# Peptides against a protein of PDB entry 7Q4I, part 61

Target 1, 281 residues: chain A of PDB entry 7Q4I
Amino acid sequence: HENSTIAERLYSEVRVLCWIMTNPSNHQKKARHVKRTWGKRCNKLIFMSSAKDDELDAVALPVGEGRNNLWGKTKEAYKYIYEHHINDADWFLKADDDTYTIVENMRYMLYPYSPETPVYFGCKFKPYVKQGYMSGGAGYVLSREAVRRFVVEALPNPKLCKSDNSGAEDVEIGKCLQNVNVLAGDSRDSNGRGRFFPFVPEHHLIPSHTDKKFWYWQYIFYKTDEGLDCCSDNAISFHYVSPNQMYVLDYLIYHLRPYGIINTPDALPNKLAVGELMPEI

## One batch from the design tools (peptide; made by RFdiffusion4, then SolubleMPNN)

Design b2_p13_7_s4 (from b2_p13_7, 8 letters changed)
Fold by OpenDDE base, seed 2:
Structure b2_p13_7_s4 (fold): chain B 281 residues (1-281), chain A 13 residues (1-13)
Amino acid sequence: as target 1 above (281 residues)
Amino acid sequence: SILEKAEELASKL
């Protein structure tokens, strides 16, 4: 009863490797639920950990655990990807083990872009990095060229990329990528609505009397609104999603249907040349 | 990230 022809086309043409930031204590608690939900829609799914887990397909990176070592893990994860998997995909998504991703919507956003364009996408924040950086929790996706530049050009140079393993992971990769001219893309839809979200859907969809002093409003790179207009119809990610909520989201997005309502997808945009970005909104 | 979690916790206090 479902026509997935366009989604199947995009699965083939816009190949995504998803790597999940996790640790041994979360393999069973969180990571396995990613594998059982949205992670199955990636072309390749890898869990980056400090311990190997054959059931999960977790890789033991040569890093310690802890919040202060996430940057070290990110560097080693991308080194591992570049060495073993750079040709297995066109785009390389980092997500946390509590990030939920609608991979089809990400493929739709990425479709016009060349993977040889040095670009990455996510929820863009404005502090610390001139062009902005992408929220770590919302997940961010690098083109193949962006991964190459990060691993080959940035990581070996301590002037371009922090050699220590400490620091805010998302800020540090953002600095490194800027220093090798990887562009911080605009992930908003044609209506200017966001696609990558650093919180659960509820926090974005429900108008709260959020104090204008809430840090998020100071960090967000692009103006955003609360309520139903907060989020693209083709939203890509949410963060702080519990294991149980991943199954709820999977049901709501992929199984639950309002009878008699048929969505017709918009036409795919034209493909861009290498180095070309979508026009500003 | 560390930053997001720290800021989130700070905003709730």
Scores: peptide ipSAE 0.025, ipTM 0.699, DockQ to the pose 0.208
Fold by OpenDDE base, seed 1:
Structure b2_p13_7_s4 (fold): chain B 281 residues (1-281), chain A 13 residues (1-13)
Amino acid sequence: as target 1 above (281 residues)
Amino acid sequence: SILEKAEELASKL
């Protein structure tokens, strides 16, 4: 009853390794539910922690726990990926253990890009980094070349990348990536709608849900609206998704169908050359 | 609340 031919093609041609930021206290509470829902649609799924968990496929990174160590954990996670998994995928997604991701929509966005293009995508914020940086909570995805540049060129050089483990992990990786000429891509769809979201769908979909003085409106790199036009029909991620909400979203997106409505996917765009980006909207 | 979530995000910055 379901035709997944295009999704299967993209699964093979746009390989995604998803690494999940977690900690030992959240292995059972949160991370397990990622594994049972959207994480199963990644080509490779790894949980980055401070303790090993063979049931979860969690890796013990040599870092402490707590918010002050998130940057340290991000650096060690990408070092681990580069050493063990750089050829297992074309694209490398960071997500939190309360981020929900529609991996098929991410593959669709990434399809035209070469993995050898130094680029990364996410919810782009404008402060602190000239080209912008990607919100940590919304999740962000690096090309294979971006990972290489980050680990091999940026991390070993204190002038290019912060050597200590303090600071906002998303800002710090954004600085490092800019310093090695990894481009902060535009993840918006052809209608200018966002795909990566740092909050739950409700917070983006409801008009006037936030005051215009809310920090988010000052941080967003691209102008966006609230309401039904807030979000792409091919949205990729949402943050602050509870474990229960992950199962609800999985049901709504992949199982629940309005009878008699058939969606025909748009044609795939042409592939870009190495170093080429889609035109900005 | 959205504000609580904002504070959580701000603490990461």
Scores: peptide ipSAE 0.036, ipTM 0.760, DockQ to the pose 0.515; fails the geometry check
Fold by OpenDDE base, seed 5:
Structure b2_p13_7_s4 (fold): chain B 281 residues (1-281), chain A 13 residues (1-13)
Amino acid sequence: as target 1 above (281 residues)
Amino acid sequence: SILEKAEELASKL
């Protein structure tokens, strides 16, 4: 028998709305597999598309399809969330239809923070934005206050946000959020290990998988290494996860158990005041 | 993201 008492408590106290970036051609190929795996552990799950799909719970946003419209889709997605769902959750996760997320680990990271604190988390990159920005593929999570500031204060002002729909969506939202004083948080665990990852586990866990000249090592905001120490035991996300691999990960994480090993969860940290962040490590 | 894919492709060339 499994004891999920703490996870159930966090499900109630740290409410997460997950929105998935997708398109009509990927509803059946990718998005439905998110819904059938990790997406079922969100408090609310919405697929942001250009076509409605009632079986998937997909929303038709007023945007065109294609890579050049991802920023436009991100803006419309958050506008839709703010208008219809801002009170349905405390935290708002963006993920791709090939991102896998361990939602319980995200709730654990977010637990001490107030949703009224203007903050967002993810895999932080250092270029283009002074405080950094979060990798689009790894997924990023905004507080309720961060969503409010983005939609109400940033989006209506062309000086704060790019008005056209072109560009890298993760960089553009990072610029907008910085311009309205939403803080780029540190998602690392107490040992300094990352939680959000822009690649599959294999790419991070295997030492020397990539050349030292690989762009990723120049982009990461916090110094990190490959190998077992790359990743928190409470890792949150991985990118480029195939539909089949999502079911494998669900089995490995939630079903497969080594007999005779029982993990005792760490005590929950103290809650922070509004505007307060965890100390830097 | 678009940047991640673009930079990944550039690194492989």
Scores: peptide ipSAE 0.038, ipTM 0.768, DockQ to the pose 0.216
Fold by OpenDDE base, seed 3:
Structure b2_p13_7_s4 (fold): chain B 281 residues (1-281), chain A 13 residues (1-13)
Amino acid sequence: as target 1 above (281 residues)
Amino acid sequence: SILEKAEELASKL
């Protein structure tokens, strides 16, 4: 009834480990719904917490809970991944327990890139970091080489990476990655439309949903518009997605079909050499 | 994201 041959190929060739930022109070409320929806499409799914949960497959990281510990949790999460799982995938996605991800679209974006290229992708913001940094809420994906550089080169050096656990998690990892020459990639499609989104689809799709002075418009690295042209046909992520909305999105994306409309996927691009990026548009 | 949440809250005030 459905042909998933290309998706199955990409599942094998573009292996993604997804780690979910969560806490013990959200294991049942949020994290389990990630596991039951989009998380099942990752090659490997790990929940990073402060407490172990065998039902969820949650790891207890040696960090405290609270907003002031998110950076600490991110550092420990990637250390854990590097130690135990660096060869289990080619790409390593961080997402929140209220982030929804279309993993197939992420594999499509990542396909041409070598996992040995020091690069990471997400919703790029321009403040604080010269090359930009990726929004924490939208989720960001590191190549295997980026993880290696982060854990082995950046984290051990206080001059390259913040040693304490305070600060904005996404900004701090962005600083660390820049300091080890991990490139902040362009995740936009060929039409210049974004793929990673720090809000729900409604907030991006509805014109004038926010005031023009809203911080987001000052933070976004690439010029973007609201409305139907805001978002790629191959969008990857949305943030602030409630547990119920995750099931709705799963249904709409993977089950609901308009009868008589056939989608033909574009051809896969040529693979890039190690260190090569797609040209900016 | 701490920053996103903080900025979002600030923009609503």
Scores: peptide ipSAE 0.035, ipTM 0.755, DockQ to the pose 0.239

Design b2_p13_8_s1 (from b2_p13_8, 10 letters changed)
Fold by OpenDDE base, seed 3:
Structure b2_p13_8_s1 (fold): chain B 281 residues (1-281), chain A 13 residues (1-13)
Amino acid sequence: as target 1 above (281 residues)
Amino acid sequence: SGVEEAIKMIESE
C-alpha cells in the first residue's frame, strides 16, 4: 500500500509528453518494453519511427533510418508534436528506446518552472554550443515554449537551424535552441548531483578505472563525482538500458521496498515566474 | 509479485 497523492498531483500539474526515438527493427525488440515499463507513466507516449505501428502507437515520420538521420527524425518529431500535441502536455521529453526514465522525478524537477519559460533540461555537455547542449542519450525535456520556438522560429530559418538532416542530433538541436534563446537549464539537485545520465547506473555508480582521458569527463558541463555521490536520490534517466534491465529497474524503483523504511518526500519548492530559473549551485 | 510479473514480461518477448 502506497500513498501516491503527491505523485498524482504532479501528474496533473506537470504534464509530460514522452516521445521515443525508435526504428521499425526496434519496435518489438526495444520500444515495446519502454511502453510496458516507464513509458506508461508519461501523460502521453508516442513512438517516433519511420514506419507506423498501431500496436505500439508509432508514428511514421518522413525520414530515413540510420545514425545519420537522427537529426532529421528529431526535427520531424517535434514538428509532429507541435502540430498535433502541443497542448496535450507542458513538457516534452525526448528519449531513446534504450533510455529509462523515472518520470515522477522529472516532474519534481520541472514543478517550479513555467512551461512558458523557454528552457530545456538534460545531461548538459559543454562542447560545440556556448551555453551547452543536452546529451541525446540521457534524454532531454523541452518546455512547451521551447518546442514552439524550436518549430516556429528555429526550424524554418537555415541561419538558426541546420536544414540538412546530418550531424549529431543532440548538438544540432542544442545549436538551434540557443539561437532562439531557449536556455540550457541546470538539472542538478540541491546537492549538485546529476539527474540525467548518458550511461547505465552501473557505469555512474561504480568508479570506472576509466582513463581520466575518457571523453565524458571532457564533455560534462558540470563537474561530477563518481561513486554513490554521483547521482541524485531523485535521478531521472539512464541510457543503454536493455529491455531486461528496464523491467529490473521498474521492479527495484516501484515495487521493491525495504520493510520498515518509509520515505518522506521533500516539500515542493515555490513556483518560479515565467523566464526565471533556479539559481545555479 | 512484482518479480514474477517482471519475469513473465521478459519471457513474453
Scores: peptide ipSAE 0.019, ipTM 0.517, DockQ to the pose 0.022
Fold by OpenDDE base, seed 5:
Structure b2_p13_8_s1 (fold): chain B 281 residues (1-281), chain A 13 residues (1-13)
Amino acid sequence: as target 1 above (281 residues)
Amino acid sequence: SGVEEAIKMIESE
């Protein structure tokens, strides 16, 4: 009963490889639920781990486990992607095994951009990196050119990219990408609403008496409020989503329909030239 | 939007 013609077009024209950060202890507990929900809408889905799992399609990267090795795992994951999969997609999404992503909305955001533009998107934070960096938990997406620059230009140079495997994963990749002139893009919609979120929907949608001193408000690059104007109608990701909640979100977004309401999609914007970004709001 | 209406309903409870 659905007309998915535009979504099918974007699936073909805006190809996305999703890699999921996981570990052997979470293969069954978390990662398999990503594969059974939103991960099936990626053009390619790979789970990056320290142990191989053929049922999950998990890759054993040459890294140790633990929070102190997340940066090491990210470096090895992108090296693996560049070596084996750089031509399998146009865009390359990192997500955690508790991140939920609406891939169609991400394709809509990415449509005007060339994959040869050195750019990446996510929930932009302002500390530590001059141009900002993308929150690890919300997930972030690199263009093909951004991946090339990261792996070929940044990683081999200790002056451009941290050689140790310790540190905050999202900050470290942000530093490396800045050092090779990969631009931190603006993922907000035309109304200035965010699309990538480092928390569950409830945290962003429900106005809370959150102290203005909460770290999130100091970290967010673009000024945003909780409540009515927090989130785009074309939101892309949420973090800290439990396995059960992933199935709930899949049902609500892709199955549950209000009878008699027809949603007409907005027209696609014009494509940008290589190196061109959308104007900031 | 549907989201705005949902928020209003939650706030009214």
Scores: peptide ipSAE 0.005, ipTM 0.454, DockQ to the pose 0.024
Fold by OpenDDE base, seed 1:
Structure b2_p13_8_s1 (fold): chain B 281 residues (1-281), chain A 13 residues (1-13)
Amino acid sequence: as target 1 above (281 residues)
Amino acid sequence: SGVEEAIKMIESE
């Protein structure tokens, strides 16, 4: 007895294409489980690989395998999307085959923004890129205009975008996007809580006596207090989620309910004009 | 928030 009227509205108005970074060895081990869980809630789901798989709906990109080719895969993936799917969605999410995403929460975050605004969202890191860049593992989402600028303006110009396939994938796309004036948005909720997470929920929720020397605290763009204020009630993504944990999360988020508790969604914000961003908190 | 409550529950264990 669920009322999904608002979720259905957002499904139609905030169309999301999800592309999953994977490889042939992970088609059955990981990617299949994305398809059977959170990936089914995307408007379009594509697996980007080096080999075609019709059962998975995987695309064979003209790139090699290995960590040194992740940047190459990202470039070819967005080229493929621009050529074949640019009008199939308003927003374009990159995720790994061990990323879990609550797509409804992402649509809620994106709702006020125009797809024609050159912006992208994710877990923002501060090093290497002046405006920041989005962590690859947490997943990041580009507007349609951001994809256009990346593929048409940035990629063809070696001065704007790295031509070789080496380097950290998330840093390199961040540099390219900055060079074509795609804005690194703020994905935090109205309380200043994060929505995209580069680790499993347990690592973010439990203040581990993580040595303040842990690299993550030096990389995060926005200062977050440790503990209770780490995570939005409308969190979007988590990384390093095992295939089994994807099914657990699907059950906990979409099926398990405490009897007698009804959640009323907040009102949708007003839509922004093209080029307008929500004020930073 | 639900997350804060969940964290408190975990921390209390």
Scores: peptide ipSAE 0.007, ipTM 0.495, DockQ to the pose 0.025
Fold by OpenDDE base, seed 4:
Structure b2_p13_8_s1 (fold): chain B 281 residues (1-281), chain A 13 residues (1-13)
Amino acid sequence: as target 1 above (281 residues)
Amino acid sequence: SGVEEAIKMIESE
């Protein structure tokens, strides 16, 4: 038996709607496995697709399929959320159908922030957007206010938000959010370790796994280390996680225990005022 | 895009 009292508290106080970017061909291959693993720990889980699937809880958005339509799908997904679900959660996570998320760690990161603060979190990249933008693959989470500003203020204005459906979805939403003063937050822990990762754990945990010329090192907004110090003990997400790996991660994180080792959670930080961010590290 | 580059890397591995 384990004590989940704090996790249960945060489940209630930091409500997260997770929407999963998917398509009809991946409903059974990928999305179903999200639903059967980490997606169960979201307060609300919705799969955004081009076809309805009642078993999966997939929504048919009025968009085409393909990588060139991801921006369009993102816009329609958040419009759908705003119309139907804006009060069902405090925070709104976008993830891919091959993203794995430790939702409890995300709630821990989000706890001090007001959902009325215009902020979003993820793996921050530095190119194209002055304040940075969040990597699409790592997943990114918007506050309720950020969703409101995106849908109500940004999307209707072509000067603020790209009207066509082309472009990199993560860059485009980053531009839109910046233009409506949604802040790109710092998702690093108190030790400066990242929490959102655009690759599988192996790629981050193993030193020199990638050459320093690898694009990632040019894109990452904050300095990051490789090896054991690459990742927060409270890491939130990994990308390119296969369906099988999702079950492995679920087992390793939630079931496998080293006998005799008991972890005590750190104290929750004080809640921030509306509009206030944690100090930069 | 960074995503496209990442995908290429994974597909090549």
Scores: peptide ipSAE 0.019, ipTM 0.638, DockQ to the pose 0.153

Design b2_p13_8_s2 (from b2_p13_8, 10 letters changed)
Fold by OpenDDE base, seed 4:
Structure b2_p13_8_s2 (fold): chain B 281 residues (1-281), chain A 13 residues (1-13)
Amino acid sequence: as target 1 above (281 residues)
Amino acid sequence: SGIDEEIEMIESE
């Protein structure tokens, strides 16, 4: 018997719309596996594509395909969300079709924050954007107010937001959000451990798996340790997760249990006022 | 290596 009472409460109080960046060639190869695993735990799940797929619940955005169009797709995705779904959730997650997300852990992180606070969370990187930006691969989550500011205030103004569809999508949205005073939040847990990860668990958990010259160490906004202390017990996302690994993670996280070990959840923090952030660690 | 390909994907974005 599993007690999910707190998770059920958070499901109702911290509503998350997940939109998945995908393309028609990945509908069957990748996106459907998101739908069959972690995506089912979102309050709403939408696949943003260039072609409609009724089986997947994919939306055809008016964008071309290719890596050079990811920024264009991101802009159109958030326009679509704002027009059709802005009241369907409190928080709006972007993830890739090879991102795995523990949505319950995201709700736990987001619980104290007002969705009317202009804030977004993810794996914060330091280059290009003064306050930092969130890694596209790790996924990032915008508050409802952040989406509103992005779509209504930033996108229509070429001085605030790049009108061209070229560029790194995560950097470009980060610039736009900064320009409309959407805050780049700290997603670390109370121990200073990260929650959003731009790689698979193996790459973060194994010490010295990457050279110190690896770009990631220059990009990460907060200093992090390698090894088991790299990752929060309440980690939210991992990237480069294969379709098969999604099912493995789903099994390991939600089904596999060590007999005789009962995990007691931490108490929920107090809710913050509109505009308040948790103190940085 | 698989890591190198992953790096290239992130850097290419």
Scores: peptide ipSAE 0.023, ipTM 0.695, DockQ to the pose 0.260
Fold by OpenDDE base, seed 2:
Structure b2_p13_8_s2 (fold): chain B 281 residues (1-281), chain A 13 residues (1-13)
Amino acid sequence: as target 1 above (281 residues)
Amino acid sequence: SGIDEEIEMIESE
């Protein structure tokens, strides 16, 4: 038997709405597997699509499909959230239908922060945006205030936020958020290890003779290492996770236990004031 | 590998 008392507390105190980027062709192939695995641990789970699906709880956004419309879909998704769900959660996670998220670890990271702090977290990349932006695939989480600023202040102003639906969605939202003073937070743990990952665990954990010229090493905002020290013990997300791998991860993380090993959670940090961030590592 | 192809897709965006 597990003691989930702290996790239950965080579920109540750090409410997360997860919206999943998907399309009608992926409702059955990918999105339903998110719903059957990690998505069930969100306080609210919504699938953002171009077609309604009552079984999935998918919303039909007024956007086209394809990579060139991802930014349009992101804008409409957050507009929808702001209109219908802004009070349903404290934090608002974007993930892809092939992103796997350990929501409890995200709640742990977010616990000290006020949802009224204009901040967002994810895998921070350094190009294109001065403060950095969060990788779309790794998933990124906005505070309630960040969503408000994005929808109310940024989106209506073409000078602050791209009006066209084209472009890299993660870069474009990153630009918009910077322009309304939403801070790109540091999601690393106290040891400086990352929590949001734009690839599968294997790619991060296995030291590859990856050419230092690999784009990822040029894009990462913070220095990271490969191997077991690549990733926080409280890692939050991985990308390019196949539907089958989602079930494997669910089993490994939530069911498989090494007998006789008890993990004692660290004490919760003190809560921060509105506008306050954790100290730099 | 499938990962390499997916990585290439990110680079193409």
Scores: peptide ipSAE 0.022, ipTM 0.690, DockQ to the pose 0.258; fails the geometry check
Fold by OpenDDE base, seed 3:
Structure b2_p13_8_s2 (fold): chain B 281 residues (1-281), chain A 13 residues (1-13)
Amino acid sequence: as target 1 above (281 residues)
Amino acid sequence: SGIDEEIEMIESE
């Protein structure tokens, strides 16, 4: 028997709407597996597409498909959320249909923050945006206030937010959010370990003979180590997770247990005031 | 690996 009392409390107190970036060709191939695995742990789960799918609960956004339309889809997704769902959650996660998320760990990270604080979290990258931006693939989570500022203040102003649908989705939203004073938060744990990851666990945990010239090392905002010290014990997300790997991760995280080892969760931190962030380490 | 190719494709865009 598991004791999930704290997780159940956080489920009620830290409400998360997850929206999944997908397309019609991936509804059956990828998106349905998100719905059958980690997506079921969101308070609300919506699939953002260009076509409606009643089985998936997919929304048809007024955008074209293709990589050059991802920014357009993100803008329309958040407009849709703001219009229909802004009060259904406190936090709003964007993930891809090949992102795996441990929602309980995200709730733990978000617990001290007010949803009225203009902040968002993810895997922070340093190029292009002064405060940094969050990697699209790792997934990023906006507070309710961040969504409001993005949709109401940034999107209507071409000086603050790119009006066309071209560009890197994660960079463009990062620029828009910075321009309306939404803060790029630090998602690292108290030991300085990352929680949002733009690759599969294997690529982060195993010191890859990746060339030191690999772009990731130039993009990462915070210095990170390779190996077992790369990743928080409370890691939140991984990217490039295949549908089959989602089921494996679900089994490993939520079912498989080493007999005789009991994990005791840390105490919850104190809640922060509106506008207050955790101290940077 | 297929992932490396996919990462490279993202870098090329």
Scores: peptide ipSAE 0.021, ipTM 0.682, DockQ to the pose 0.236; fails the geometry check
Fold by OpenDDE base, seed 5:
Structure b2_p13_8_s2 (fold): chain B 281 residues (1-281), chain A 13 residues (1-13)
Amino acid sequence: as target 1 above (281 residues)
Amino acid sequence: SGIDEEIEMIESE
């Protein structure tokens, strides 16, 4: 028998809308597998596309397809969320159709924060944006106030937010959010371990998997190492996860158990005031 | 590999 009482409490108190960036060619190949695995644990799940799909719950945004339109798609996705869904959740996660997310671990990280605090979380990178920006592939989560500021204050002003649809999606939203004083939060656990990852678990867990010259080591905002100390026991996301790997991860995380080992969850932290962040480690 | 695709995206910017 499983005891999910705390997870059920957090599901009600820390409501998450997940939007998945996809395209019509990936509705059946990738997006449906998100819906059948980790996406079912979101409070609301929406697929942002250029074509409507009622079986998938995909929205047709007024954007073209291709890498040069990812920033345009992100802007239209958040406009759509703000217009139709801003009160349906407290937090708003962007993920790709090959991102895997442990939503319970994200709720645990977000629990102390007010959704009225202008903050967002993810895998923080240091280039291009002074406070840093969150990696697009690892997925990133905005508070309700962050979404409001992005859509209402940043997007309408070309001086604050790029009007063209070209550019790196994650860098451009990072610039816009900084310009409206949305804080780039620290998503690390109490041991300083990361929670959002731009690659599959294997790439982070295996020491010396990448060269020291690999761009990732120059981009990461917080110092991190490879191996078991790379990743929180409460990790939230991984990227480049194939459809088959999503089902494997679902089995390993939610079904497979070592007999005779019972994990006791840590106590929930105290809630923060509006505008307050957790102390830096 | 996924790493190669991400490297290409960063290098193209």
Scores: peptide ipSAE 0.023, ipTM 0.691, DockQ to the pose 0.553

